Peptides against a protein of PDB entry 8HF1. Designs and how they scored, part 157

Target 1, 320 residues: chain A of PDB entry 8HF1
Amino acid sequence: NVMLYATKPTEVMVSFPHQEQVLTVTRLISAEIEKFYVSLDLMNIGVQPIRRSKSLQCLRDPSKKSFVKQLFNDFLYQMKEYGIYAASIAIISLIVEFDIKRRQAETLSVKLMHRTALTLCEKIRHLLVQKLQDMTYDDDDDNVNTEEVIMNFSTPKVQRFLMSLKVSFADKDPKDICCLVFVERRYTCKCIYGLLLNYIQSTPELRNVLTPQFMVGRNNISPDFESVLERKWQKSAIQQFRDGNANLMICSSVLEEGIDVQACNHVFILDPVKTFNMYVQSKGRARTTEAKFVLFTADKEREKTIQQIYQYRKAHNDIA

## One batch from the design tools (peptide; made by RFdiffusion4, then SolubleMPNN)

Design b2_p20_5_s3 (from b2_p20_5 with S1M F14Y)
Fold by OpenDDE base, seed 4:
Structure b2_p20_5_s3 (fold): chain B 320 residues (1-320), chain A 20 residues (1-20)
Amino acid sequence: as target 1 above (320 residues)
Amino acid sequence: METYPRVEPEENLYEEIPEP
């Protein structure tokens, strides 16, 4: 097993202050989504015919309401964990998804449901963009993509992550960089990718140094519903990373899906390590000389994180 | 104006997790 002979990466931790303050805009958006859920529960969308595809596709909620709620719950999570700047990018993905679902709607009631969700997303987008503009002198959308705006409208976790990238990669040769960023959720890959594109573009020391890509894991719930576009994107992103045309890959659980990615010199775990398997698989990608395995923890959870890593180290040594 | 708390730059951003 080639993994047993790999140089052990240096395990490092980055602490960040716990986010206790809730922005007024975040509270307003959460309240609008809650009001929408009450309205959504009252919507009569009829019984949708279960298209039995021959694959054991998880019974899509015949109502399609659960899927709408899932997307907004994932958005709320991203807004909470990564901040309003990342949320301004994440909401665009919801807009695109609901517009596709609206166009594909077989019934007027389902079409109306997705239209109502889309209208809420546009309201949320406006509230987020308006808040980002509070730091800009100009009403120009391009002016919200400065390093200062990104940092002030990102959670302390994301601020520390961006600082870590700057400290680690400023003015380095792009060829010497092979970085993985692990996130918990598939939708986080895309919003962090968009955030990184803007941050790299606003940070001269990272321009032409970091070329990010993202890979969304296969939707294990329904691989048949992976769009041909998503599959092409995954193959292209992996190939660019293998060819060295991208040197930073954002991924969710990709290693559990058997995707072979190259040995990396940096592995960032942006979200909490929830399983021993995730620890072993992600750490097992940091295989180069002087490789770093970087964990992010709130200051209040620092000791708990250290103890969890000690348990995982012990369990890993008992298997090796 | 409400923003997230600005995290100060730290000289030692990376803390090595010691062996137990």
Scores: peptide ipSAE 0.602, ipTM 0.951, DockQ to the pose 0.769
Fold by OpenDDE base, seed 2:
Structure b2_p20_5_s3 (fold): chain B 320 residues (1-320), chain A 20 residues (1-20)
Amino acid sequence: as target 1 above (320 residues)
Amino acid sequence: METYPRVEPEENLYEEIPEP
């Protein structure tokens, strides 16, 4: 029994300055969403039939208002945690979802609710894009997807993450890279994927080095049935990563037990490690020789993060 | 123009988490 001592990954931390300053545009957007919540609470959409789906233990909110608020709350979180550049990508997902829900609405009142939400999303998108264009001095280059725009309109956490990718992977052979990026929330996967595509395209040292994909774990009981399209996308993305056609995968923290992802040489944890299971599952993917397990922490939370990792290391050693 | 604060490049971006 050669216990192949799986080489423990090197656990490293990247610190970033705490973001205390709130941009004026983010305050305006937050105020528009709060104003919308007041209007949404006043909307009479009638009693919706409680479709007991047998499989979803969660009582679907018959009003569908909670789902609308959840999507905007997730957007507000992404705007806060990743910045207005990431938010400009995230809002497109809300637009798509509310347009689908508007078209699928069985009543005029529900259709109007989703239309009002969609109108707000378009206003938010306009405010975000206009703010990104403040850096485009030349009227002719509407290209808000430059490295400079991305960096200036991303939070310090995202800036450090992008710098970490550049330092780690600049001018490397794409075949030598197998990278996972873990994020907490489902919608963050697509948002960070879009951000990375634009950043990689704007960064010559990474353009032919990193090929990103994204996947969402199935165990996220999203109240919305994974669209057949989303399930097809996930299967394709996983296959591309297995075949080496993609070398960076963005994942939500809820990886299903049993997605056999190859041994990775880099695992980035972009969001705080909130659970022992997330720590073990994500760290357990860093299995190559000299694998790195990279955590991001605010400077103010550095010591708390270190102590939390010590607790997780201890708990892992007590089970092993 | 109002932007996020730019993070300066650091030579030692990765700090090893010490063994306790």
Scores: peptide ipSAE 0.595, ipTM 0.948, DockQ to the pose 0.789
Fold by OpenDDE base, seed 3:
Parts: structure tokens; C-alpha cells; sequence
Structure b2_p20_5_s3 (fold): chain B 320 residues (1-320), chain A 20 residues (1-20)
């Protein structure tokens, strides 16, 4: 019985400076969202009938206000953690969602609520695009997607992540690359995917080397037609990654649900590891020879991150 | 122009987490 000791991945850490500086535009956007929450709380949208869906856990907020606040809170998180450039991509997803919900609204009051949210998203989009154009001498929209604009309008965490991709994959054979990128939140997958497409297109050493794809976690909440299309899209994305048509996959917690993906040579954890299960499931995908498991940490949290990884490593060795 | 601070490239970007 040759116990094929699966080669343990090398666990590595990338440090980034803690960002205390908040840009003036991010403060303005946060203040506009806070004003909107006050107006939203005063809005009378009526008591929606509690459709007891048999799945007890989805308390559909009878007002539908909590869902609107959740989307803006996710946007505020992305703007804080990833920066203005990532936020300019993230806001488009909110615009699409609120336009769909506005069209599907059963009452005039709910339609008006989603219209007001959509108007705020268009204002935020304008403020973000105008700020990205501050670095472009030409008013031509085509110049906002340069490597320089992406790096200058991304947080130190995202800058270190992009540098890590360039150092790891510049001028390599695409067939030798099998990379996973883990993020905490569902909507972050699509935002980081859009950022990576633009960065790869602007970085000659990564052109035709990296082909990104993303997986969105299964939303058990909405049995709507959109959830069927999302499930079909997820199956296609997984198949492209299995066939080698994509060599970098962005995912949020989806691998905890037992999605079978091939053995990877790189696993990047872009957000903090919050659970032992996330540590075991993500690390367990780095199974090739010389596989790397890469963590990102702020300099101020470096010691705490190392101690947390030692606790998880010990707990994993006690079960194995 | 107000931007995020640029992080300089490091020669040893990856720090190995040693065994305790």
C-alpha cells in the first residue's frame, strides 16, 4: 500500500500596507448612500404578504428594503476593500439588478423604491468614472482601462494581488497554469473578474497566458428564472476550467459545496480566512507538485494571521 | 491628484509561513 502522500502545498503570505487614507470621492459616495438609507426608512412601500416559502430560512424582507440595503452594503465593502476601479465595475451589477427589480415590481411604491435606488447608482457611476478620468488627458473613454489607472485606483491589497499574478505567471505556458482565487462575497467574484480582464488586456506578459473565469455561489434564495440561467452559466464556467479553456477561476465558498475541480498549482486567498472549513477546503485544492497556497494580510494583522494559520494547521494535523 | 499609495515591487514578494 503506497500511501501516495499528497504533496502538501507551500503556505506563503503576501503583506500589504494598511490603508488609513480614504479618498474624497469614497467619502462623498458613502454619505450619499447614508442619506438614501434615511429616505428609504421613511418610504411607505406597504406590508408585502409574507409568502411563507417552504424554505423557512428566506425571510423575504416583507418590505424588500433589506435587500436594497444589502446590495449597497456589499458595494460599500467592495469600494473599501478593493478601491475605486473595482467599485466602477461593481456598480454596474447593482444597476442591472435594480432595473430588473423595477420592471418586476408588483406595486407603484416598490417600483418607485427601485427607481430611486437606480438613480443613486447612476450618480455613483458618474462620480467613479469622472474620478478615473482624472488620470486621462484625453476625454476618450478607451483610456481608463490602462495598467496605470488600475494600479493607482486599486487598494494596496489589490495592487499586491496583481503583482503576485505578474510575478507568478508572466511569460509562462497557459497549460502549466491552474489557479484558484478565493473571495469572501458572491458579488466580489464578478467585480474581480472584470478587473482581471482589463488588467490582463493591459499587461503584455499576461496576454494569452491567463484566461480568467468566475463561479458565483448557488443562491438558494431565488428559485426565479435568473437562478436557472446562473446555474447553467456556472456549469459552463466549470466545464471551461476542466477543459483548460480557462486557467484561472475566481470563486466564493462554492468549493465548500463539493464542486469537483482539478488539482491546482496556485490557490490565492484574497480575503481573510475566517473559518477552519474555508482553510481546509481551499488548501485541499493545491495538490500539484510545488503547489502554492497564498494568503494576503495587512502588515498590522500579520502576526495575528500567522497565529490563526498555526491553529488551523494544528487542528488539520489532529484530524488527518 | 488623489490616488491610493503605490506599493513598490519587492524581490521576495512571497514569505514562507514556517512550521512552528
Amino acid sequence: as target 1 above (320 residues)
Amino acid sequence: METYPRVEPEENLYEEIPEP
Scores: peptide ipSAE 0.595, ipTM 0.948, DockQ to the pose 0.757
Fold by OpenDDE base, seed 5:
Structure b2_p20_5_s3 (fold): chain B 320 residues (1-320), chain A 20 residues (1-20)
Amino acid sequence: as target 1 above (320 residues)
Amino acid sequence: METYPRVEPEENLYEEIPEP
C-alpha cells in the first residue's frame, strides 16, 4: 500500500514592520469610545430579564452594556490591526448592528443606549472618511477607494497582504486560483472583504482575476438571533466558492465547524495562528501539488512564529 | 499628511520556513 503522500503545502512567511506609530485620528476615536464607556456605565438600563434559552448556557443578553462594549472593542482591534481604511468599512457593520438592536429594543432605556452608540458610530465614520479624503482633492466618497489611499491608510500587515495577492495572482487565470484567507475575528471577515473588493476594483491586474467572498462563523452569543438572511448568505457564499464563481474566500473558524470546501492552492493566515487545531485545519485545505500556506508575522515576532510552526509541525507528524 | 509607513516592495516577498 503506497500511502499516497498527500503533497505537503509549502509553508512560507511574509514579514512586516511592527507598527508603533498611533495616528492622531486613531487616538481621537479611542478617546471618544472611552468617554462613551464612562457614559454607558452611568446609564440605567434596568435589570434585563435573563432569557433562559433551553441550553443551560447563560446566553449573554446582546442588549447588555457588555455586548455594546464588545462591538466597540472589536472595532478598536480592527482599526489597530488593519488601519483606518479597514476601520471605515468596519464602522458600517457597527452602524447596521446598532440600528437593528435599536429597533428590536424592548425598553426605552435600551433603545436610547443603542441610539447613543449609533450616534458615536456616525461621528467615527465621519472622522475616518475625512481622514481618507486628506489624500483626495474632491469630497467624493468614491475617490477614497484608490489603490494609493488603501495602501497609505492600511497597516504594514495589510500592505504586505495586498502586495502578496498582487504578486501571486496578477494576470493569472481565475480558474487556476482557489484561495482561502483566514482571520481570527468574525467581524474582520466583512471589513477585509470590503477592503479587497475596493482594492481589486482599483488594481487592473486583479479586476478580472480575483472574485472574493466571505464566510462568518455562527454567532455563539445568540444563535437564535442569527438572521435567516445570514444563514442563507453563508450557504450562497459557500456554493459560489464550490461552483468557481468565487475563487478567494475570507473565513474565520468556520472551516473548523466541518464546512466542506474544495482543495485550495493558496491559504493565507492573516492573523497569528493561536492553536494547533487552527494550524492543522487551515493547512489541511492547502491540498494541491503547488499549494502555499502563507503566514504573516511582525519582524519582532518572526523567531517566535518560526518556533511555534516547528512545534505544530512536530505535533502534526506525531499524529499522522 | 499623517499616514502609515509605506512598506517597500521586496524581491523575495515569501520566505520559505525551513524544515528544522
Scores: peptide ipSAE 0.598, ipTM 0.949, DockQ to the pose 0.765

Design b2_p20_5_s4 (from b2_p20_5 with S1M F14Y E16L)
Fold by OpenDDE base, seed 4:
Structure b2_p20_5_s4 (fold): chain B 320 residues (1-320), chain A 20 residues (1-20)
Amino acid sequence: as target 1 above (320 residues)
Amino acid sequence: METYPRVEPEENLYELIPEP
């Protein structure tokens, strides 16, 4: 029970203004996805032969339409919560996934469905990149990766997160940094990872200081469907973080999955803490000397967040 | 040009969550 003697982390909050403004490009993209859903519902893709592979593949909607909608719904969530810049990275992951599914399609109708989804993703990518270029003098894709572009096309939450990294880690020794970043969704891990790579590269004070990795949560629904590549990548990312070759790990549910990660000096909770278990487990990783447990909250939700933390502290003290 | 609201740098970015 080494956790009983761990120094309690300093619990801190970072507030950000609530994002009320909906950008025209975001509305346009949402409307294009909604139009696509109407067309998708009209597509006759036939009854897919249930491959009697004994693995729980049977729980995926035999139409595969639900999976397509899930990916776009996750994209819409990321665009809303993290902004246009993060969405420009997130859409690439959808393109890759739909291209794999298109190539693996057993029927022409399913192949066509994934092709239509890809066409929409390319349109969305173009709209996002074009919007990022509104701040650039040059049409070069590299010019959209400046600190200024990242900040102006990220939500206030993400801006405050990036500022928190800069304030906390500017010009520090990489060896003194052990940071976890918790996000709600597995797809957000990769999106925020890509954003951080570009931000660190554009921020001299963080160059050679922060080396990010991400961990995609194991698909608890079907660990058998975790590609050999994903499993190898997860093992490599964890090992790099253990060896100190990476000092910032982005994760969704590492602790629920029984992944043993080292004690950290910073734990950032980028998305709302929804459960007591998530609070205790994530806070329990901030156990070095002077460790910080950092919560992000909208200004309007500040009081509610504080009250929730008080309830969790009380419940934690009653168990300890 | 439409962008997200630029958040101003704050000197005290980290607010301590007080003990109740």
Scores: peptide ipSAE 0.600, ipTM 0.949, DockQ to the pose 0.769
Fold by OpenDDE base, seed 3:
Structure b2_p20_5_s4 (fold): chain B 320 residues (1-320), chain A 20 residues (1-20)
Amino acid sequence: as target 1 above (320 residues)
Amino acid sequence: METYPRVEPEENLYELIPEP
């Protein structure tokens, strides 16, 4: 019995400086969202029509306001963790979602709530785009997607991530690349995907080397028509990655549920490893010869991150 | 112009996490 010892991936760390400076535009946007939350709490959207369960009646009104707050909280997280360039892409996803919910609104009060949220998103989009244009001499929209604009308006974490991709994959054969990028949140997958498309297009050494895809988590909460389209998109994205038509996939913790993907040679963990399960499942995808498992950490959290990885290695070796 | 601090390229971007 030749136990084919699966080659353990090389575990590596990339450090980045802790960001203490918040841009003036980021403070302004945060203050506008906080003012909107005060206004949202004062909105009377009334008792929402009940389809089935009497017990969920009192929770439906809070659930609609809570969903609006969740989307803006996810946006605020993306703006903080990835920067204003990533936020300019993330806000488009909120605009699309609130326009759909505005059109699907069963009451005038709910329609008005989603319209107010949409108006705020358009204001935020304008503030972000105007700030990206501060580096462009020409008012032409095409000039905001340069490598320089992306790097200057991305957090140190995202800058180190993009540098890691360039160092790892510049001028390589696309067939020799099988890369996973793990992020914590579902909506971050789309945001980082859009950022990577623009970065790859602006970087000659990567333009014909990396073809990204993204996989969003299954939304078990909303059985609506959108969940069917999302499931079709997931199947298509996975198939393109299996067929080699895509060689980099951005995913959230959803690969923990046993999505069968091929053995990868690179696994990037862009956000902090918060659970033992996330560590084991993400590391378990790096199975090729000389596979790399790459962690990103702030300099201030470096020692704590190393100690946490040692605890996870110990726990994994005790089970294996 | 207010931007994020630029991180310089490092020769050894990847630090090996040693065995304990």
Scores: peptide ipSAE 0.594, ipTM 0.948, DockQ to the pose 0.762
Fold by OpenDDE base, seed 5:
Structure b2_p20_5_s4 (fold): chain B 320 residues (1-320), chain A 20 residues (1-20)
Amino acid sequence: as target 1 above (320 residues)
Amino acid sequence: METYPRVEPEENLYELIPEP
């Protein structure tokens, strides 16, 4: 049995300058979230009736305060790592989630908690959109979706990622593209998807070239709250990618969970590779003869990233 | 106006990770 030497993808790195500068708007938003956490800790939500929901998380925080904090912490991470443009999209996901939870609240105290969180999200959205409008002459929300606004209000990492897509795919035949984009967090999939839709629409060289989709990992924490809608969306997104109706898929750890996808010619790792399994599983999707495996790294972490990849290559060669 | 630092286009955006 000649193990068909799976053509090893070309491993490449894209460096970006470390973002030390914090925008005034991001400081204001962070301070508003911190004030909200102090208020949240003072809220008496009472002893929630232990619903025998099989989810282990309902046992740890019956108040659901930790879950509210987790969503805002994930938002703060996205704002820091991807910038205020990405944050303007990410905040919409929080608004939707808190509105659902407000409607599902069994107690007035929990309903009020989610309402207060929602009001903060609406304030944050306004602050972000207002800041994006500083580059526009017209107060029209559609004018904030230009290539220039996206690039100026994205972190150096995201700017390099968008440049990489433009350089790699400008004016190519859509059928010749099969691209995966890996991100660390499930919420980043939706955020980067929304950013890419706007970027592709604003970039003539990509409008009819890239058709993005996204997959969100199963919430192992609340399988009961994974709406029938999210599972249907995942199946539809995977099918569109298999049928060639989408040629770029944004995913987190979903592909490690045994989702079968076709051989790809590009695999982008937007966030740091933290595990050997992530390295092997993501790289193992780049199976075409000219496949590229693209890593993004801050300049300060460049050498550490290279050394980590050498360790993963060695470990992979020892198993293969 | 306060924005993120603009990254300049590089001729060689992709750096090959050499074999050790």
Scores: peptide ipSAE 0.596, ipTM 0.949, DockQ to the pose 0.762
Fold by OpenDDE base, seed 2:
Structure b2_p20_5_s4 (fold): chain B 320 residues (1-320), chain A 20 residues (1-20)
Amino acid sequence: as target 1 above (320 residues)
Amino acid sequence: METYPRVEPEENLYELIPEP
């Protein structure tokens, strides 16, 4: 048994200044969502039939209101953690979801609930796009997708992440790159993917170097709710990454055990490592010679992050 | 115009996490 000594990746940290400033537009959006929650709680949507799917141990909220609130809470998190630019992409996913739910509504009251949510999403989208356009001086250049707009409307965390990609991969051979980017939440994969597409397209040094894809881990909770389209997309994205047609993959932390992803030379952990399992699984993908495992931390959390990594290293050595 | 603070480029962007 040749225990192939898995070459331990070099563990590195990227620090970013803590963002305390809340933009006026983000306060306005948050206030509109809170007003919507009050209105949503007052909506009488009737008793929805509890479809006991035997497989869902989770009591489906019969009101479907909790699901609406969850999507907006996930949006608020993304806007806070990644900034206005990422939020402008994230809101489109909510629009699509609420339009699907509106069309699938079995009752007028549920249809109206999803319509109201959709109307709010369009208002939020308008506020975000208008804010991105504050940097476009020329009325004719609707191009809110420049490097400057992306950087100015992204959190310091995202700015450092983009700088890390530029420093690591500028003018490199695409074949020498196998990069994973881990994020905490499912919906973050898509907004970071959209952000990266626009950033790479606006950055000449990366345009022909990085080809991003995204995958969402299968949510074990509801394989039945994964659209056939989402499952096809996931399979295609994984295959493109295996075939080398994509060299950067954005993943949520819930990689199902058993997605055989090739050995990577870079693993970026964009969000805080909250669990030992996430540490081991993500680090375990950095298997090439000279592989880097990159953590992002706020300056104020730097020492706490280091101590947490020491605890995870110790726990990993005690199991190995 | 209200934007996020711009992070300055750093020469040593990657800090090695030391061995304990």
Scores: peptide ipSAE 0.594, ipTM 0.948, DockQ to the pose 0.781

